# Ledger of designs, part 22: peptides against a protein of PDB entry 3V4O

Target 1, 234 residues: chain A of PDB entry 3V4O
Amino acid sequence: DQPLAKDKVALLIGNMNYREHPKLKAPLVDVYELTNLLRQLDFKVVSLLDLTEYEMRNAVDEFLLLLDKGVYGLLYYAGHGYENFGNSFMVPVDAPNPYRSENCLCVQNILKLMQEKETGLNVFLLDMCRKRNDYDDTIPILDALKVTANIVFGYATCQGAEAFEIQHSGLANGIFMKFLKDRLLEDKKITVLLDEVAEDMGKCHLTKGKQALEIRSSLSEKRALTDPIQGTEY

## One batch from the design tools (peptide; aimed at target 1 H168)

Design b2_p15_8 (made by RFdiffusion4)
Pose (drawn by RFdiffusion4):
Structure b2_p15_8 (pose): chain A 234 residues (1-234), chain P 15 residues (1-15)
Amino acid sequence: as target 1 above (234 residues)
Amino acid sequence: RKEIFDPEHMEELES
């Protein structure tokens, strides 16, 4: 009755040095921090910075190859992003200005590929803005996803809103990771853990009225990032 | 993501 993971795998991407868009600073320290915490939780972690579109597609293909039945899969992205019609896109460092959906990675398409591997848990922590891209002409009409009841999204901000880091950030984490890092080691269902992070973030004066954590979850089983890996000793 | 202004942090950089 202890939920188990066949394996625990994560892909972390922090994009900062944009060629044609404002540069960011904090993704480096955010990725460094989450890498350490997830390693403490026995995840196999690939952590990468400043990825072009080509590198981002390759990184996700490698991550997909590590996924199989019952595996916990986690994707963390810190950098520029946008959201059109409910679909979230991650923007690579080589994105032109303006850019469209073909220059970016759609998170929902990644989720579809993960479900095809029959993963036991799918977690997306998207630490990016979620405003519309006016230049993105296109429409989704993506297939409906299977009802796997094991999907959790932890958006650093609400739809149509911005996610933040501290100006001239230096050593400071961005807002989402500032609060996520203090809770991630808790032995609680990931949905509940993210809810506590949402409450902590609500006390932050800098972001009142402009950034709030959004949890979207269909995870029915009580799964946690601390769940033991099957066949190891707990 | 975007940068947010923090007056205490900007005061330390200007000092």

Design b2_p15_8_s1 (made by RFdiffusion4, then SolubleMPNN; from b2_p15_8, 9 letters changed)
Fold by OpenDDE base, seed 1:
Structure b2_p15_8_s1 (fold): chain B 234 residues (1-234), chain A 15 residues (1-15)
Amino acid sequence: as target 1 above (234 residues)
Amino acid sequence: MEEIYDPEWEKLLKE
């Protein structure tokens, strides 16, 4: 029957004004756009911009406090990042140059903590570069993840590839959000929804061969962002 | 992130 969420909580982080790295612009518009969409889906949304390492860690901690058994958790990040040995690292605005893992937030660590909350769904939307950071040779020691079969990763780019930002004046979405926003409200399994977004990106002559969405999931249930919250009437 | 300037991209992203 219809899957139910105990609650739906999202943390959106957009980092733009880096101190020691190139400034970005797209995260501003993307965070606002995604905030509005997720609120239409009855998510409780916390949206934050330009977070330092300390602030990011605090935001994640507060986010985790809102998670509980059966809760849908969504983490969106737009900003600088890198991927080493399959681990994704979000870069705070006050990160040094070069940055290392100790300066950044590891997404897999957050996932581990989310699993401990026995969430109903864990969605990560990461709009960041996935290139290896050659200045960081540290291998994170992570505990094995539980087999919860409720994890979905949406990477704005393929592994080892760059994410792009278009230079422009005024307000415009980033590449990933441009396609995501068109389908986000659809009542579909989240992996199916993201797959359609990936197809849209692949059909566009501008994105084809330049940026491709990668979906990594272990979702065994037909969970959708549109799933109703338990105890509510729809 | 790598920055690209492309008017066609700009048009697409503003839609």
Scores: peptide ipSAE 0.286, ipTM 0.854, DockQ to the pose 0.380
OpenDDE base, seeds 2, 3, 4, 5: peptide ipSAE 0.278, 0.243, 0.181, 0.284; ipTM 0.845, 0.842, 0.779, 0.870

Design b2_p15_8_s2 (made by RFdiffusion4, then SolubleMPNN; from b2_p15_8, 10 letters changed)
Fold by OpenDDE base, seed 5:
Structure b2_p15_8_s2 (fold): chain B 234 residues (1-234), chain A 15 residues (1-15)
Amino acid sequence: as target 1 above (234 residues)
Amino acid sequence: MSEIYDEEWEKKLLE
């Protein structure tokens, strides 16, 4: 049987104008283009740019309120970030230099909260660096995740590596979004779709040997972003 | 996210 979503909700965050860190450019274009694509897939999309810690936490809270049993939830983030001990941290624009975990939003904590909503699918697309933050030696003690078998992580880069945007005077996509946008509308299992994106990105001469898409998933069903919403005529 | 320089893009812009 065709999997059905009770609803489809996405939160897109693009942080560029950091106060104490290098400014970025790609998140602007990436968020806009991804917004357009996800809306074509009938996602309810909230897209936000340049969020402070307070604003990011509020946005996540509001996002969680839209989640419920069977709802597809997608979180996209483009900006600065880091990964310590398997935990991914998104950096708000007002984060200090250096930033620590208490200044950032932990993705795994968000996942835990999404699991409590009994969502049908949890997709995280993280377009940020995954290098260790040497200024933060805190080892987060997180509650054990539930075994929901509906989790997909699309990391723009592999563990310990950087995610890149192209340097030029104009506006352009980050490397990850450049290839993701070409396949996002395909009716395929999300992990299969991302695997194809990984192969496409692997052909990019700019980031060969520097950036590689990593897929981490526990998805036991054939769920796709194209799955219809229950009760709708599609 | 980090910045990467695209030499080919710059060359095309100058053409």
Scores: peptide ipSAE 0.253, ipTM 0.741, DockQ to the pose 0.726
OpenDDE base, seeds 1, 2, 3, 4: peptide ipSAE 0.204, 0.153, 0.216, 0.231; ipTM 0.705, 0.677, 0.692, 0.721

Design b2_p15_8_s3 (made by RFdiffusion4, then SolubleMPNN; from b2_p15_8, 9 letters changed)
Fold by OpenDDE base, seed 1:
Structure b2_p15_8_s3 (fold): chain B 234 residues (1-234), chain A 15 residues (1-15)
Amino acid sequence: as target 1 above (234 residues)
Amino acid sequence: MEEIYDPEWEKKLLE
């Protein structure tokens, strides 16, 4: 009848206290908010803040161990980042200035590893800038992805553009999370949900013309974050 | 991520 998940696992990473780069504030609140929401959706959530390169790689490895056939995997990242040649790079807090790909985690590499686990759904929510890193001209050599038709990217901003957070002395939110949290619990196909978030965010006067949500997916099934876990009453 | 200033939001938080 409806799609089922074997399990639902999420890894949330928020990097704020960078050693050699501007500090951020929103990832703290954003991770907390998203954690609470995903747990309401019966996700097993691991939330981590201010990870070094070593810690990030370990966290991803542990996350991958929780994935298996039919499992819904969600990776959320809030922090500094960049995009070179279509590849997204998450920046650890101990990254040097300037940072290069060797200092960062490539999202596409993680996706490849997730595909090997034969997951039911792969969702990436990347709340980071997507500007070109001019200090890194390395083209990463990536293995070809499988055709799994179960991949969804929610980019907080368009290619070549910036993602913003509202800076103030108190509660700070990323623009992306500000709108995502209002719809995340809705029982809708994940791409439809994100599309509605995109429309909501598009009405924000602060980031109009500066930040726009981009959805990239090959999802061919009506998969939702609200999908029940197999073997559970719903 | 980059910072963006929202004077209205800041005002609300300060109230």
Scores: peptide ipSAE 0.224, ipTM 0.717, DockQ to the pose 0.698
OpenDDE base, seeds 2, 3, 4, 5: peptide ipSAE 0.113, 0.216, 0.206, 0.217; ipTM 0.671, 0.715, 0.714, 0.715

Design b2_p15_8_s4 (made by RFdiffusion4, then SolubleMPNN; from b2_p15_8, 9 letters changed)
Fold by OpenDDE base, seed 3:
Structure b2_p15_8_s4 (fold): chain B 234 residues (1-234), chain A 15 residues (1-15)
Amino acid sequence: as target 1 above (234 residues)
Amino acid sequence: MEEIYDPEWEALLKA
C-alpha cells in the first residue's frame, strides 16, 4: 500500500550574508534548486534567504502553523551552524561573534514542536558545519521527544566535521545539493534515497574523505517524498 | 563553512 500525506510543506532557509561571519554563496543556488524539485513533488514550499534571528523564528512559527496530523514536513537549512551534545543549531545572519545557543535556532526543538502536530513525516536536511562551538557551554534541556518513528535527518557532513563550500565563478550547486538533486525525485523510501545519495558522494574521488552524508532516522514506515497527497489521484 | 578553491571541484559542480 502507498502511504498518503495529508499535505506536504517545506521550509527552506539559506543564510549567506552574515554580518560577523564569513559570507557564503552556495545556499543561493541550492535553495533555488531544491525549491523547484520539491514543487515537482507537490510540496508547498516557502524559500527564504538571509534571515535574522527574529525572521528565522517567525518563519519557523509560520511553518509550524501549516503542519497538522499526517502532514509531511521538511526543513532544509544551508548556512553556518554547529552541534553541541547532539543538538544542531542554525545560525542567523545577525548572530554575534561568537554566537551562542540563545542566538541560534535549535533543530531538535523544532522537531519537538513538529511532533506535537502529529505530522506524518519529519525530514531535516542540514547543510551546515557540525563542529562543536567551544564558546557555548550551555546544555539544552528539551522536553523528551515522542516515539513517533517518522523522523529523518540528513546531515551534509559527519558529526563533528566541517562542511565545505567550493569557490567558483558564476552559479553552481553546493556539494550536498549536487548529489541530492540527481535522486530527490525518485519514488523510494526517503532513507533509502538518502543512502543512495551518500553512496554517490562516496564514489566521487573529490568528496571521498572530505565530506560524507550522515543519515539518522527512526522511520518505521515506507514514507517517500513522492507519496501522494490525500484526496488526489495519482 | 570552509572555503576551498579547486578547479576540478568547480568543473564537477558546473557539470
Scores: peptide ipSAE 0.254, ipTM 0.844, DockQ to the pose 0.386
OpenDDE base, seeds 1, 2, 4, 5: peptide ipSAE 0.233, 0.038, 0.086, 0.177; ipTM 0.846, 0.683, 0.681, 0.817

## One batch from the design tools (peptide; aimed at target 1 D30 E162 H168)

Design b2_p16_1 (made by RFdiffusion4)
Pose (drawn by RFdiffusion4):
Structure b2_p16_1 (pose): chain A 234 residues (1-234), chain P 16 residues (1-16)
Amino acid sequence: as target 1 above (234 residues)
Amino acid sequence: SPLPEDLQSRYPELDP
């Protein structure tokens, strides 16, 4: 009755040195911090910075190859992003200005590929803005996803809104990771853990009225990032 | 001198 993971795998991407878009600073320290915390939780973690579109597609293919039945899969992205018609896109460092969906990675397509591997848990922590891209002409019409009841999204901000880091950030985490880092080791269902992070973030004066954590979850089983890996000793 | 704490967006700031 203790939920188990076949394995725990994560892909972390922090994009900062944009060629044609404002540069960011905090993704480096955000990625460094989450890598350490997830390693403490026995995840196998691939952590990468400043990825072009080509490198981002390759990184996600490698991550998909590590996924199989019952595996917990987690993707964390810190950098520029946007959201059109409910679909979230991650923007690579080589994105032109303006850019369209073909220059970017669609998170929903990645989730579809993860479900095909029959993972036991799918977690997306998207630490990016979610405003519309006016230059993105295209429409989704993506296939409906299977009902796997094991999907959790932890958006650093609401749809149509911005996610933030501290100006001239230096050593400071961005807002989402500032609060996520204090809770991630808790032995609680990931949905509940993210809800506590949402409450902590609500006390932050800098972001009142402009950034709030959004949890979207269909996870029915009580799964946690601290769940033991099957066949190891707990 | 130290700078005041403020927010930086992760929005891409697209050209008009």

Design b2_p16_1_s1 (made by RFdiffusion4, then SolubleMPNN; from b2_p16_1, 7 letters changed)
Fold by OpenDDE base, seed 5:
Structure b2_p16_1_s1 (fold): chain B 234 residues (1-234), chain A 16 residues (1-16)
Amino acid sequence: as target 1 above (234 residues)
Amino acid sequence: MELPVGLQSYDPELSP
């Protein structure tokens, strides 16, 4: 039997107009493109741009309120970020320079909260750098994650590496979104889909040796973004 | 207006 989602909810955050950091361009286009695609997949999508720390935390809180048992939750982030000791941090637009963990949102903390909701699937698509922040020496003590086997991380780049955007013809797109958008609507297990995106990205001569998709997953069921919502006929 | 092709890093370029 095909897996069913109780509901499908996505929060998309694109931060580009930073106050104390270099401005980005791709998050604007990437969020809009992903929004349109996820809506075609019957996701309830909240898309937000240029969030302060306060706004970003509120957005996550509201997102969590929409999650419940069996719900598919997807978090997409495009912007500045860093990774310390396996923990991913999303940087709000009003973050100081340098920023520290207390100024940022920890993705793994969000995951923990999503697990408490007993979601059916947790997907994180993180289009940000994964370089260590040397100005943050804090090692977060996180609560132990539950063994839910329903977690998928799509990192735009490898651990310790940078993510890039391509500027062309007055527009800028993230490398990750450039390839993700071509396959996102395919009816495939999400890890298989991302693996194919990784192969496509690997053919890009511009980012070869600079950026490669990393998939981190614990997914014991064949879950796809195309999975129908319970009580609906497709 | 068409801009030349370029690759831009998401590196925040942190400084003290």
Scores: peptide ipSAE 0.353, ipTM 0.773, DockQ to the pose 0.680
OpenDDE base, seeds 1, 2, 3, 4: peptide ipSAE 0.200, 0.039, 0.035, 0.028; ipTM 0.724, 0.553, 0.592, 0.586

Design b2_p16_1_s2 (made by RFdiffusion4, then SolubleMPNN; from b2_p16_1, 6 letters changed)
Fold by OpenDDE base, seed 5:
Structure b2_p16_1_s2 (fold): chain B 234 residues (1-234), chain A 16 residues (1-16)
Amino acid sequence: as target 1 above (234 residues)
Amino acid sequence: GPLPVALQSYDPELSP
């Protein structure tokens, strides 16, 4: 009865050195730490930093090529972003100021493409702001998603809110990663794992009323990041 | 983990 993954693939993107926006620090260390953790979970991990729009689109395309029926796909993003009408947009480092949807990558579009691959699990970990971009008045018309019941969103912050990074001893970590890294290797259903991360974040005095994890999921099976890959023995 | 000392927002600070 143990769920099995045909394979496990992750794409990690950390954007810091923006040309027309404030520079960030945490994505560097966050991507590094998450890479090491996911590799311990037998994920094939591609980690990239400071991607232009062209490079981000190419990275997503290559990521999609690695997906197939039953494959676990995980997308992590740390950087600038926004949310309009429930759609999440990741901002490349060469985006103009202000940027619009055509300058950015829509996460829900990526999800649609992942569904077409008949993946076993789709996990999105989005460490970015979710404030509305008032300079983008485009109403996105997206294709309807399939009912795959294998989708998990971990938003670093609440709808309409900001995400933050923490500076400690000269190093910077995103608040989301600070708590996620402590739980990521646990053998639990991914939604349960993220719920515990949310509680840990909620207990921190610095984040109370400022940043809270939001979990949005449609997951009908007990899928975990620790699920073994089919054909392997542990 | 260690307690943070300072917070920095990921706000893109968009301008017209």
Scores: peptide ipSAE 0.375, ipTM 0.798, DockQ to the pose 0.508
OpenDDE base, seeds 1, 2, 3, 4: peptide ipSAE 0.130, 0.369, 0.100, 0.185; ipTM 0.606, 0.796, 0.587, 0.604; seed 4 fails the geometry check

Design b2_p16_1_s3 (made by RFdiffusion4, then SolubleMPNN; from b2_p16_1, 5 letters changed)
Fold by OpenDDE base, seed 4:
Structure b2_p16_1_s3 (fold): chain B 234 residues (1-234), chain A 16 residues (1-16)
Amino acid sequence: as target 1 above (234 residues)
Amino acid sequence: SPLPVALQSFDPELSP
C-alpha cells in the first residue's frame, strides 16, 4: 500500500542579510523556488527570510503547531550554520560574531519536538556549513530521541565540511538547490530521490572535493514527498 | 569562474 500523509507542512527559512557576518545571496532564490515546488506537492508552506533569533524561534513554534499525528513535516534552512558534536545549528541574522549555540537554533531539538507530535515523516534539508565552531565550546545536552524510523536528513555538505554558494551579480541557486530542484517532484522514496541528487551534485566541478551531499536517514517505509494526503488521493 | 562562498562565518576577523 502507498503511504498516506495526514497533512504536509513545510517551514522554509533563508537567512542572507546578516548583521555581523558576510551577506549571502542564494537563500533568496532557493527559498522561493523550493516554495513553489513544495506547493505543487500539496505542502502547506511557510517561507520566511532574514529571521532574527526571536523570529526564528517563533517560526519554529508556529510550525510545530501545524504538526500532528501522521503529518509530514519538512524543515529547510539556507544560511550560515555550523555543527558541533553532531548537532546542527542554524544562525539567525542578528547573531553576534562569533556566535555560540545559545544564539542559534539546534535542529536536533526541533526534531525532538517534531517526534512528540507523532509525525509521519520528518525531513530536514540543511543548506549550511557543518564545520566545527571553535568559538563555541558548549556541549549541548539534548533529550533522547524516540525510535520513530521516519527521519531523513539531507545535508548540503558532509560532516566537518563547508557548503557553498556562487556569488555573482545575478540570482542563482546554491549548489544544493541547483540539483535538488530538478528532482524534487519525482515520485520516489525521499532517500532515493536525495541519493540521485547526490550523484548529480557530485558531477559539479565547482565543488568537487569541497562539498558533497550527505544523507542520514532512519526511514523504514517507502515515503515520498509526493505521497497523497488522506482524503485527497488522486 | 567565481569562487564559491562558504555558508559559514564565526571568525571575528571576517568582515561582514
Scores: peptide ipSAE 0.187, ipTM 0.699, DockQ to the pose 0.202
OpenDDE base, seeds 1, 2, 3, 5: peptide ipSAE 0.146, 0.156, 0.159, 0.161; ipTM 0.609, 0.687, 0.613, 0.615

Design b2_p16_1_s4 (made by RFdiffusion4, then SolubleMPNN; from b2_p16_1, 7 letters changed)
Fold by OpenDDE base, seed 4:
Order: structure tokens, then sequence, then C-alpha cells
Structure b2_p16_1_s4 (fold): chain B 234 residues (1-234), chain A 16 residues (1-16)
């Protein structure tokens, strides 16, 4: 009864050197560490840093080309972001100040496209803020999602809240990755794994009342990042 | 591990 993946593909994006917005530090470390971990899990990983809008859209397009029926797809993003009306927007490094939805990539649109590929699992790990963008009052009209019961969102923070990186003299993880990296290799259902990460994060006194992991899932099968790829035995 | 001493928000609106 072990679930199998046709393949496992991940796109990791870390944006930190923004042109018109404050620079970040943690995405550099977080992307590299997550890359190493996912490769240990036999993911095919594309890791990119500091992408413009054009580059981000191209990266997503290329990522989608690697997806097919039964493939596990994982998208990780660390950088500036916002959430309007339940839609998550990733901010490219060349986004204007202020930015609007047309300058950003909508995660839910990517999910829709992933569903069209009939993927086996869709995982989004979003290490970004989820505050309302007060400079953009547009309401995006998105295509309706299919009922696939294979979707997991790991939000680094709660709706309307901020995500943080650790203040450090050197390189350090964001709060989310600090705890995620310690459990990512565990052979557990992905939602269970993230629940444990949430509990670990909850013990951090610095983020109490400021940042808490939110898991939003529709996952009807016991799928894990450790699931073997079809045709391979471990 | 050691506890962080502070946080930097990913919200650009909070930065001077």
Amino acid sequence: as target 1 above (234 residues)
Amino acid sequence: GPLPVGLQSYDPQLSP
C-alpha cells in the first residue's frame, strides 16, 4: 500500500536582492539547504535565486513541463509576498514599488496548471508574508480548481500575518526553514510532517504571537516526500 | 540550538 511517485520534481525560488524593496538574507541559505535535502529524497530539483518577473514565469513554465501524470510537484518560495483574497502572490526582484498582482506570480494559478498535468501530489511551501497588499485592491478572477485531493500548502505564517528571518550577523535560516529542515527527511505523511514542524516552531519564543505555520491541505492519501519513484526500489 | 536575537520581516512595508 506504499504510494508511488511517477517522478519527483521541485522548483525552489529564493528572492532576496530586490531592486525597489528591502533586501533579504535567509532565502540564500534556505534554498541551498532545501535543495540538498530534496535531492536526498530523490527529487529533481531546480533551484534559482533572485528572479525577475520574466525569469520567474519562465522557471514556472519549465517546471510545469517536467510534470506529468503521477509526478510529485513541489514549489518552494522564499521572499517578499502578499495575500489578497486568499490568493498568494510571489514578488519578483524587479517588482515596482508598490507592486500589484500583475507584477507578481499567483500561486493558485500555478496550482491550476499543475492539476492539468494530473500530478500525484502538489506541495507548496511558501515562506513569505501573507499580509494584504493595500496598494492593490484588484480582485483576481482565477480558474476553478479541480477536485484532486492531492494538495498541500505549508504557509510559513498565518493569514494576514508576516513571515520572518532570523536576525544574525552571518547567514541564517528563515524561521520556517529553521524547523522544516530538521524534519524534512522523515518518512511521514507530508501533512503530519508539517504538523510536527508547526509544533516545533510554536516553541520558538521570538515568534509567539507573530508567526505560526499554517497547513492547508486536501490530501486523501498517505503521501510522503519519501515515497519511492515508480520503477525504483530503496 | 541557539535562539535568535531578533527577526526581520519579509514585509517591505515594515522596513524604513
Scores: peptide ipSAE 0.304, ipTM 0.729, DockQ to the pose 0.471
OpenDDE base, seeds 1, 2, 3, 5: peptide ipSAE 0.187, 0.278, 0.277, 0.293; ipTM 0.647, 0.716, 0.724, 0.723; seeds 1, 2 fail the geometry check

Design b2_p16_2 (made by RFdiffusion4)
Pose (drawn by RFdiffusion4):
Structure b2_p16_2 (pose): chain A 234 residues (1-234), chain P 16 residues (1-16)
Amino acid sequence: as target 1 above (234 residues)
Amino acid sequence: SLPEELQSRDSQLPPL
């Protein structure tokens, strides 16, 4: 009755040195912090910075190869992003200005590929803005996803809104990781854990009225990032 | 030292 994971795998990406878009600073320290925390939780973690579109597609293919039945899969992205018609896109460092969906990675397509591997848990922590891209002409018409009841999204901000880091950040985490890092080791269902992070973030004066954590979840089983890996000793 | 302020992770695209 203790939920188990076949394995725990994560892909972390922080993009900062944009060629044609404002540069960011905090993704480096955000990725460094989450890498350490997830390693403490026995995840196998690939952590990468300043990825071009090509490198981002390759990184996600490698991550998909590590996924199989019952595996917990987690993707964290910190950098520029946007959301059109409910679909979230991650923007690579080589994105032109303006850019369209073909220059970016669609998170929903990644989730579809993860479900094909029959993972036991799918977690997306998207630490990026979610405003429309006016230059993105295209429409989704993506296939409906299977009902796997194991999907959790932890958006650093609401749809049509911005996610933030501290100006001239230096050593400071961005807003989402500032609060996520204090809770991630808790032995609680990931949905509940993210809800506590949403409450902590609500006390932050800098972001009142402009950034709030959004949890979207269909996870029915009580799964946690601290769940033991099957066949190891707990 | 500078006060704490927010920096967006928005792409800041120009208008159409």

Design b2_p16_2_s1 (made by RFdiffusion4, then SolubleMPNN; from b2_p16_2, 8 letters changed)
Fold by OpenDDE base, seed 4:
Structure b2_p16_2_s1 (fold): chain B 234 residues (1-234), chain A 16 residues (1-16)
Amino acid sequence: as target 1 above (234 residues)
Amino acid sequence: MEEEKLQSYSPELPPL
């Protein structure tokens, strides 16, 4: 039986114009391209650029309001980030230098809140670095996650490693989006799709030994981004 | 062909 989504909702955040950190370029292009692709997949897409901490928290809150039982939720983030003790932190554009967890948004906290909504699928696409932040010694105490078997993380890079964008005379994608965009519309289980993206990225000579896609998933059903929305007439 | 360069998404933090 074909899995069905009650609805499909995506929040895309691209941070590039940081106040106290190096500016980025690719998040602008990556957010726009991903927006167009997800809309072709009948996602309701909210795309935002250069969010402050306050704006990011509000965007996540509004995103969560659109989630309900059986809804597919997708969060994409491109920007500065770090990972401490397995927790991923997205860095707002107004974060201080150095920043700490209190200045950032924890992805695992968002996942917990998505689980409370009884979503059908939770997809996180994190195009950020995963290096340890030595200026942050705090260990967040997170509530235990439920066993929902509907979680997929696509990390642009490995634990402790960096994510990169390609720079040339024109606008270019981040490494992750460069390969993701070519396969995103394929009617495949999301983990299979990401595995193929990982293989494609692995052929990139520029990032060999520097950046590799990591997939972390607990997905017991053959769910795809192409899954139809329940009640949709064709 | 234009030279392709990589830009890290890692912020430049002050030394410890």
Scores: peptide ipSAE 0.323, ipTM 0.781, DockQ to the pose 0.814
OpenDDE base, seeds 1, 2, 3, 5: peptide ipSAE 0.303, 0.308, 0.335, 0.299; ipTM 0.773, 0.783, 0.789, 0.777; seeds 1, 2, 3 fail the geometry check

Design b2_p16_2_s2 (made by RFdiffusion4, then SolubleMPNN; from b2_p16_2 with E5R R9F D10S S11P)
Fold by OpenDDE base, seed 2:
Structure b2_p16_2_s2 (fold): chain B 234 residues (1-234), chain A 16 residues (1-16)
Amino acid sequence: as target 1 above (234 residues)
Amino acid sequence: SLPERLQSFSPQLPPL
């Protein structure tokens, strides 16, 4: 039997117009394209651009309110970021230079809160760099995660590495989204889908040896983004 | 084809 989602909710954040950091271009297009695709998959999608710390925290809080038992939750982020001690930090557009963990949103903290909602699936698509922030020496103390076996991370790049956007003829697209969008509608287990995206990305000569998709998952069921919503007709 | 450019999503850190 195919797994069912109680509901499907996605929060997409694209930060590009930073105040104290280099501006990006790809998040605009990437969020737009992903929004359209996820809506085709019957996700309730909230797409936001250029969020301050306060706005990001509020958006995450509102996102969490939409989660409940059996709900599929997807968080997509495109923007500046870093990873310290296995914790991923999303950087708001008003973050200072340098920024620290208290200025940013910790993805693993969000995951913890999602687990408390007893979600059916937790998907994080993080199109951000994963380099160590040398200006942040804080070590977050996180509560232990529950063993829910419903977690999927799609990192646009490897641990300690950078993520990139490609600008061609004035248009910019993130490397990750460039390949993700071609497969996102496929009826496949999400980890299988991402694995195929990883292979496609590996063919990009521009980022060969510089950026590679990392899939980190604990997913014991064949959950797909195409899974039908309970009580709906398809 | 038109030239392609890469831009990192890495934030600009101040110099040490």
Scores: peptide ipSAE 0.276, ipTM 0.753, DockQ to the pose 0.757
OpenDDE base, seeds 1, 3, 4, 5: peptide ipSAE 0.242, 0.024, 0.265, 0.020; ipTM 0.735, 0.646, 0.738, 0.613

